# Ledger of designs, part 242: peptides against a protein of PDB entry 3KDP

Target 1, 230 residues: chain A of PDB entry 3KDP
Amino acid sequence: PFLIFIIANIPLPLGTVTILCIDLGTDMVPAISLAYEQAESDIMKRQPRNPKTDKLVNEQLISMAYGQIGMIQALGGFFTYFVILAENGFLPIHLLGLRVNWDDRWINDVEDSYGQQWTYEQRKIVEFTCHTPFFVTIVVVQWADLVICKTRRNSVFQQGMKNKILIFGLFEETALAAFLSYCPGMGVALRMYPLKPTWWFCAFPYSLLIFVYDEVRKLIIRRRPGGWVE

## One batch from the design tools (peptide; made by RFdiffusion4, then SolubleMPNN)

Design b2_p30_8_s3 (from b2_p30_8, 23 letters changed)
Fold by OpenDDE base, seed 5:
Structure b2_p30_8_s3 (fold): chain B 230 residues (1-230), chain A 30 residues (1-30)
Amino acid sequence: as target 1 above (230 residues)
Amino acid sequence: MEEALRKLEELMEKVRKKAEELLEELAKKK
């Protein structure tokens, strides 16, 4: 999100505080929970990893985590961002290059796509209004991401949801997201304005997409071991 | 906490500016 903010010169889609809330709040417990996941049923049928040649973090894992899944997460967040800005009069095409004028405190007549002028204060309210829904979108997408990370090869349906710590992590991140979104004073303290509950559902298609994509990937791996997808 | 957040925002802004400068330099070399 921050890279796109720089490259496209769009208004800031995700605030620094929300990034910290993701990294330290919503991702920490889920990540730790994976350490308590049960081994895949076929692990004893696999050859042991050679510590000298086989990296724990390989190109495939990076490609999956940051490439494919990360891109879907980003798309989900940006979709929510663009919808909110469009509802406030700023169409996506109009946002390109707008950052310079958007962030200038002395410009109080920035026009939207319909010719309405926006003060600096009004623009910042709209910007901060985007932060919470973007954050929530990431959390909802992370539900699927966490679930798919339970296994490398087996289907989630084969592995099941037996890890109580992981289940707790899902509830914790959701509860934290709800707290940050709806607790009074969060708009002032964290610049996270409350969102309509309907915005939680905007991320569901992307969460489902991640889940389906990974299950298909795992299915391919099971059918064609040693392929480039593994 | 507000001061820490402000400092973090300032740091992020510095990083942003530096990234933009680097991108502009790369664009000028092309």
Scores: peptide ipSAE 0.000, ipTM 0.250, DockQ to the pose 0.022
Fold by OpenDDE base, seed 1:
Structure b2_p30_8_s3 (fold): chain B 230 residues (1-230), chain A 30 residues (1-30)
Amino acid sequence: as target 1 above (230 residues)
Amino acid sequence: MEEALRKLEELMEKVRKKAEELLEELAKKK
């Protein structure tokens, strides 16, 4: 998200405080919960890793975590961002290169896609209105990410959802997201304005997409072991 | 709290500027 903010010169989609809430709040407990997941049924049948040749974090793992899944997460967040800005009169094409004028407090006549002029204060309210839904989008997508990370090869349907700590992690991140989104004073304290309940659903297609994508990937791995997808 | 947020925003802006400078330097080397 921050890289696209720099490259595209768009208004900031996700604030630093919101990023900290993700990294320290919503990600930590779910990540720890994975340490308590039951091993895959075939784990003891696999050859031991060679510590001299096999990296713990290989190119395939980086490609999956940051390349493929991370890209889908980013697309989900940006989709929500663009929907909110479009609802406020700023179409995606109009946002390109707008950052300089957007962040200038002395410019109070920035026009939207329909010729309406926006003051600096109005623009900042709209910008901060995007932070909460973007954050919530990340949390909803992380539900799928956490579930798919339970296994490398087995389907989630084969592994099941028996890890109570993982279920607690899903509840905790959702409860934190709800608290940060709806608690009075969060708009002032964290620049997180309350979101419409309907915006929670903006992330669901992407969460489903990640889930389906990973299940298809795992199916391919099971059918063609040693392929480029593994 | 507002002062802390302002300081954080200022820090973020500094990081942004440094990232932009780095990207420009990388672009000039190509």
Scores: peptide ipSAE 0.006, ipTM 0.254, DockQ to the pose 0.024
Fold by OpenDDE base, seed 3:
Structure b2_p30_8_s3 (fold): chain B 230 residues (1-230), chain A 30 residues (1-30)
Amino acid sequence: as target 1 above (230 residues)
Amino acid sequence: MEEALRKLEELMEKVRKKAEELLEELAKKK
């Protein structure tokens, strides 16, 4: 999100506070929960990692995390962002290069795609209205990400959902997201304005996409061990 | 907290401007 904000010079799609809430709030418990996941059924058939040659985080893992799953997450967030701004009169094309004028508090006549003028205060309300749905979109996509990270090769259906700590993590991140979205005063304190419940569903297609993609990937790995997909 | 957030926003804006400058330089080299 931040890279696109920089490159496209668009209004900030995800606020700094929301980023911190993701990194320190919603990601910690889920990440810890993975340490309690049961070993895959074939783990004892694998050779131990060679500490001299095998990095804990290899290029393949980075490419999966950032290059594939991370891109789908970002697309989900940006979709939500663009829909909200479009509903408020700002079409995606009009947002390109708008950042400078958008954040200038002395410019009170920024026009939307329909020629309506927006004051600085009005623009900031719309921006902060985008932050919460973007955040929630990331959380909903993280559900799928967490579930797929349980295993490297086995299907989630084979592994099952027996890890109670992981289940707790899913509830915790959801509860935190709900708290930040609906608790009175959070709009002022965190620049996260209240979310319409309907926006929670905007992320579901992306979560499903991640889940299906990873299950297909794992299926390919099981059928063709040692392939480039692994 | 608001002051800290403002400072961070200012920092992000500086980073943005530098990134834009770099992108413009890269575009000129093509």
Scores: peptide ipSAE 0.005, ipTM 0.253, DockQ to the pose 0.020
Fold by OpenDDE base, seed 2:
Structure b2_p30_8_s3 (fold): chain B 230 residues (1-230), chain A 30 residues (1-30)
Amino acid sequence: as target 1 above (230 residues)
Amino acid sequence: MEEALRKLEELMEKVRKKAEELLEELAKKK
């Protein structure tokens, strides 16, 4: 999101604090929970890994786990961001190149897509209003990401949800998101204004997309072992 | 408050880095 912020020269969609909350607050416990996940039911049916030739992390795994999933997460966040800004009068096309004027404290007449002028303070309120939904969108998408990361090949439906620590991680992540979104003072302390509960649902299509994508990927791997998708 | 936020961000970044280092160490032990 920060790279897109720079490249597209749009208002900051996700604050540094919210990024840190994702990295440390929402990712840490879930990531630890994966260490306690049960082995895939078919692991003993696979040939032993050759430690000399088979890297634990290959370029394909990195591309899939961080590249593609991260892209879908970012798209989900940006979708929510653009919808909120559009509801406040800023259409996506109008946001392109607006950052310089948006962040200038001395410019108090930045026009929206409808010719309404916005003060610096008003713009920052709208920006900070976007931070929380973007963050929550990432969290909701991470639900799917965490669930799909349980297995390399088996479907989530085959592996099941037996890891109580993973379930706790999902709960903790959600609770943290709710706390940061609705706790009084977070708007001042973390620049995260309260989120309308309806905005949580904006992330669900992207969470579902990740889930479906990974299940399809795993299905392909099961049907065509040794393919480029593995 | 901005200074406190900056200090918090720095602290969080340090924690992140340590967590990554620990994860790398755990990965090397396998």
Scores: peptide ipSAE 0.000, ipTM 0.232, DockQ to the pose 0.117

Design b2_p30_8_s4 (from b2_p30_8, 23 letters changed)
Fold by OpenDDE base, seed 3:
Structure b2_p30_8_s4 (fold): chain B 230 residues (1-230), chain A 30 residues (1-30)
Amino acid sequence: as target 1 above (230 residues)
Amino acid sequence: MEEARRRLEELLRRVREKAEKLLEELEKKQ
């Protein structure tokens, strides 16, 4: 999100404090829960990693984490961001290059796509209105990410949901997201204004897409071991 | 409930203002 903010010079889609809430709040417990996952049934059929040739972080892992799943997450977040701004009169095309004027406190006549003028205060309210839905979108997509990270080759249906700590992590991140979104004063403290409950469902197609994509990937790996998809 | 909400909002506002001031002070020192 931050790279697109810089490159496209659009209004900030996700605040720095909100990013910290994701990284330190919603991601930690789920990530720790993966350490308690049961070994895949075929683990003893795999050769041990060669520490001289095999990096812990390989090109396949980078491609999966950043190139595939991370891009789908970003698309989900930006979709929500653009919908909210469009509902407030700012079409995506009009946002390109707008950041400089958007962030200037002395400019109180920034026009939207319909010629309506927006004060600095009004613009900041709209910007902060985007933070909560973007955050919630990331959390909903993270549900799928956590579930798919349980296994490298086995389907989630083969592995099952036996890890109680992982289930707890899913509830914890959801409860934290709900707390940050709806607790009184969070709009003032974190610049996260309350979200309509309907916006939680906007991320579900992307979460489902990630899940289906990874299950198909794992199916290909099982059918063609050592392929480029692994 | 509304009074507890107002008190919490006011507390959070004060915490935020203090945090923002601290951040501004840290940014000025860097």
Scores: peptide ipSAE 0.006, ipTM 0.259, DockQ to the pose 0.035
Fold by OpenDDE base, seed 4:
Structure b2_p30_8_s4 (fold): chain B 230 residues (1-230), chain A 30 residues (1-30)
Amino acid sequence: as target 1 above (230 residues)
Amino acid sequence: MEEARRRLEELLRRVREKAEKLLEELEKKQ
């Protein structure tokens, strides 16, 4: 999100505090929960990793995590961001290069896509209104990510949802997201303004996309072991 | 509950202020 903010010179889609809430709040418990996941049914049939030749994080895992799943997550967040700004009069095309004027406190006549002028204060309210929905979108997408990360090869339907710590992690991150989104004072404290409950559903297509994508990937791996998708 | 919430809000405010300052410093260096 921050790289796109710099490269495209768009208004800040996700605040630093919100990023910290993701990294420290919503990601830690789910990540720890994966250490308690039950081994895949075939794991004992695999040879142990050679620590001298086999990296724990290989190029394939990086490509999948950052290049595929991470891109789908980012697209989900940006979709929510662009929809909110469009509902407030700022179409995606108009946001390109707008950052300089957007962040200038002395410019109080920044025009939206419809010719409406926005004061600095109004623009910052709209910017901060995007932070919470973007955050919630990431959390909702992380539900799918956490579930798909349970296994490398087996379908989630084959593995099941037996890890109670993982289930707890899903509830914890959701509860934290709800708390940060709806707790009075978070708009002042974190620049996270409350969102309509309906905005939680904006991420669901992307969560479903991630889930379907990973199940298809795992299906390919099961049918063609040793392929480039593994 | 309300006191614990106020303390959490204050802590989060302090974290925010630090994070924003760090971002502003990073933006100035770019």
Scores: peptide ipSAE 0.015, ipTM 0.316, DockQ to the pose 0.037; fails the geometry check
Fold by OpenDDE base, seed 1:
Structure b2_p30_8_s4 (fold): chain B 230 residues (1-230), chain A 30 residues (1-30)
Amino acid sequence: as target 1 above (230 residues)
Amino acid sequence: MEEARRRLEELLRRVREKAEKLLEELEKKQ
């Protein structure tokens, strides 16, 4: 999100405080829950890792985590961001290069895609209105990500949802997201304005996409072991 | 909790079945 903010010169889609809430609030408990996941049924059939040749973090893992899943997560967040801005009169094409004028407090006549002028205060309200839905979108997409991370090769259906701590983590991150989104005073304290319930649904297609993508990937790995997808 | 788990497992099952069908269709075209 931050890289696109710099490259495209668009209004900030996700605030620093919301990033901290993700990293420290919603990600820790789910991540810890994975430590309690049951080993894959095939783990005892795998050869021990060679510490000289096999890195714990390989290019493939980085590519999967940041290059594939992370990109889908980012796309989900940006989709939600663009929907909200479009609902407020700012079409995606008009946002390109708008940052400089958007962030200037002395410019009170920034036009939207329909020629309506927006004051600095109005623009900042819209910007902060995007932070909460973007955050919630990440949380909803993380549901799928957490579930797919249970296994490297086996389908989630083969592994099952036996880890109660993981299930608790999903509820905890969701409860935290709901608290941050709807608790009175969060708009002032965290610049997280209340989320319309309808905006939660913007994330579901991307959560489903991640899940489908990973299940297809795992299916390919199972059918063609040693392929380029491994 | 158990009911939510069952619903999630059912949803995941349906998604897998659809993904498997799609993959089979792609393999038949290749």
Scores: peptide ipSAE 0.000, ipTM 0.147, DockQ to the pose 0.019
Fold by OpenDDE base, seed 5:
Formats: structure tokens, sequence, C-alpha cells
Structure b2_p30_8_s4 (fold): chain B 230 residues (1-230), chain A 30 residues (1-30)
């Protein structure tokens, strides 16, 4: 999100506070929960990893995390961002290069795509209105990401949802997201304005896409071990 | 879809109400 903010010079889609809430709040407990996941049923049939040759973080893992899943997450967030701004009169094309004028407190006549003028305060309200839905979108997509991370090869349907700590993590991140989104004063303290409950559903197609994509990937790995998809 | 939406909205409302009560209690203790 921040790279696109810089490159495209668009209004900030995800604030620093929301990033910190993701990294320290919503990601920590789920990540720890994966350490308590049950071993895959075929683990004893696999050769042990050679610690000298086999990197813990390989190109395949990087490709999966950043090149595939991370991109789908980013697309989900940006979709939500662009929809909100479009509903407020700012079409995606109009946002390109707008950041400089958007962030200038002395410019109070920034025009939207329909010729409506926006004050600095109004623009910041709209910007901050985007932060919470973007954050929530990431959390909803993280549900799928956490679930798919339970296994490397086995289907989630084969592994099941037996890890109580992971289930707790899903509830924790959701509860935190709800708290940050709806707690009074969060708009002032964290610049996270309340969102309509309907915005939680905007990310569901992306979560489903991630889940389906990973299950298909795992199916391919099971059918063709040692392939480029592994 | 609509029923799931209603359930989520109700859950979120309950979470908000609980959070508001907790904040009020914290403010009263200060």
Amino acid sequence: as target 1 above (230 residues)
Amino acid sequence: MEEARRRLEELLRRVREKAEKLLEELEKKQ
C-alpha cells in the first residue's frame, strides 16, 4: 500500500497506525498459533530438511507470500479504497498525482471527479474513512491466509480445524478489528473512523479466492510432487 | 447473504456496546 502511495501519488490508503495494528495486533497471535499446529499426516514420509542446503525461506515461499497471496491482499485493500473514494466523488484516475494537493493544508478547493470542491478537513475525513475499511479488508483476507498456512501440502479439509490456539487467533484478530473500528474515540486517537458493517463483506470474495487458489495449488503439489508450484 | 449480514451486524453492535460500557467504566474510575 505504501509503495503505491508513493509511486502513484495517491492519498494515503493505509495509515501508519493501521499498519502497526496489523503487524503488532492482528498478525502476532495468529502467527504464534501456527507453532501449535498439528503436523501434517504425511510428515513421517518426508525426508528431513537438510539445514545446510534447504533454506527455511526459499524462493517458492517468497513467491507465495509476496508474489501471490500478498498481491491478492493488496488488491483487496485497494479495491475497498477505490470504491470508498469513488463513492465520495473521487474516481481512481483522478487520484493519480493528487497526493500533493490532497495533503496541502492551504489548498481548500481540490476538485473531485464531478467538480465538487473539497476542503483540507473534508479530504482528511475521507482519507481516514478509508483507513478502517482497508484495515478490516486485510484482516478478513488474513482469515483465509492463516487457514491456508496450516498446511504446506494437505488440504485444510484433510487437516481440519483442531488447533484451538489458531481458532483463538482468528477470534482475537476479529475482535481487535471490531474494537478498533467501533470503539468510541478511535477516530480521534488512531484516525480510524467507524465503518459500515457492510464493508466487512467487501473482502470476502478475496478471502475465498485465496482459499480456492491455495487448495488448487496444494492439489497440484499432491499430484505433481517436485513441480514448480511447490 | 442477508442473514449472514444481519448476524454480523448484530455481533458488531454487541461488541461496540460492550466496548462503550468498558470505556464508560474506565472513565468513571479515573
Scores: peptide ipSAE 0.000, ipTM 0.206, DockQ to the pose 0.031

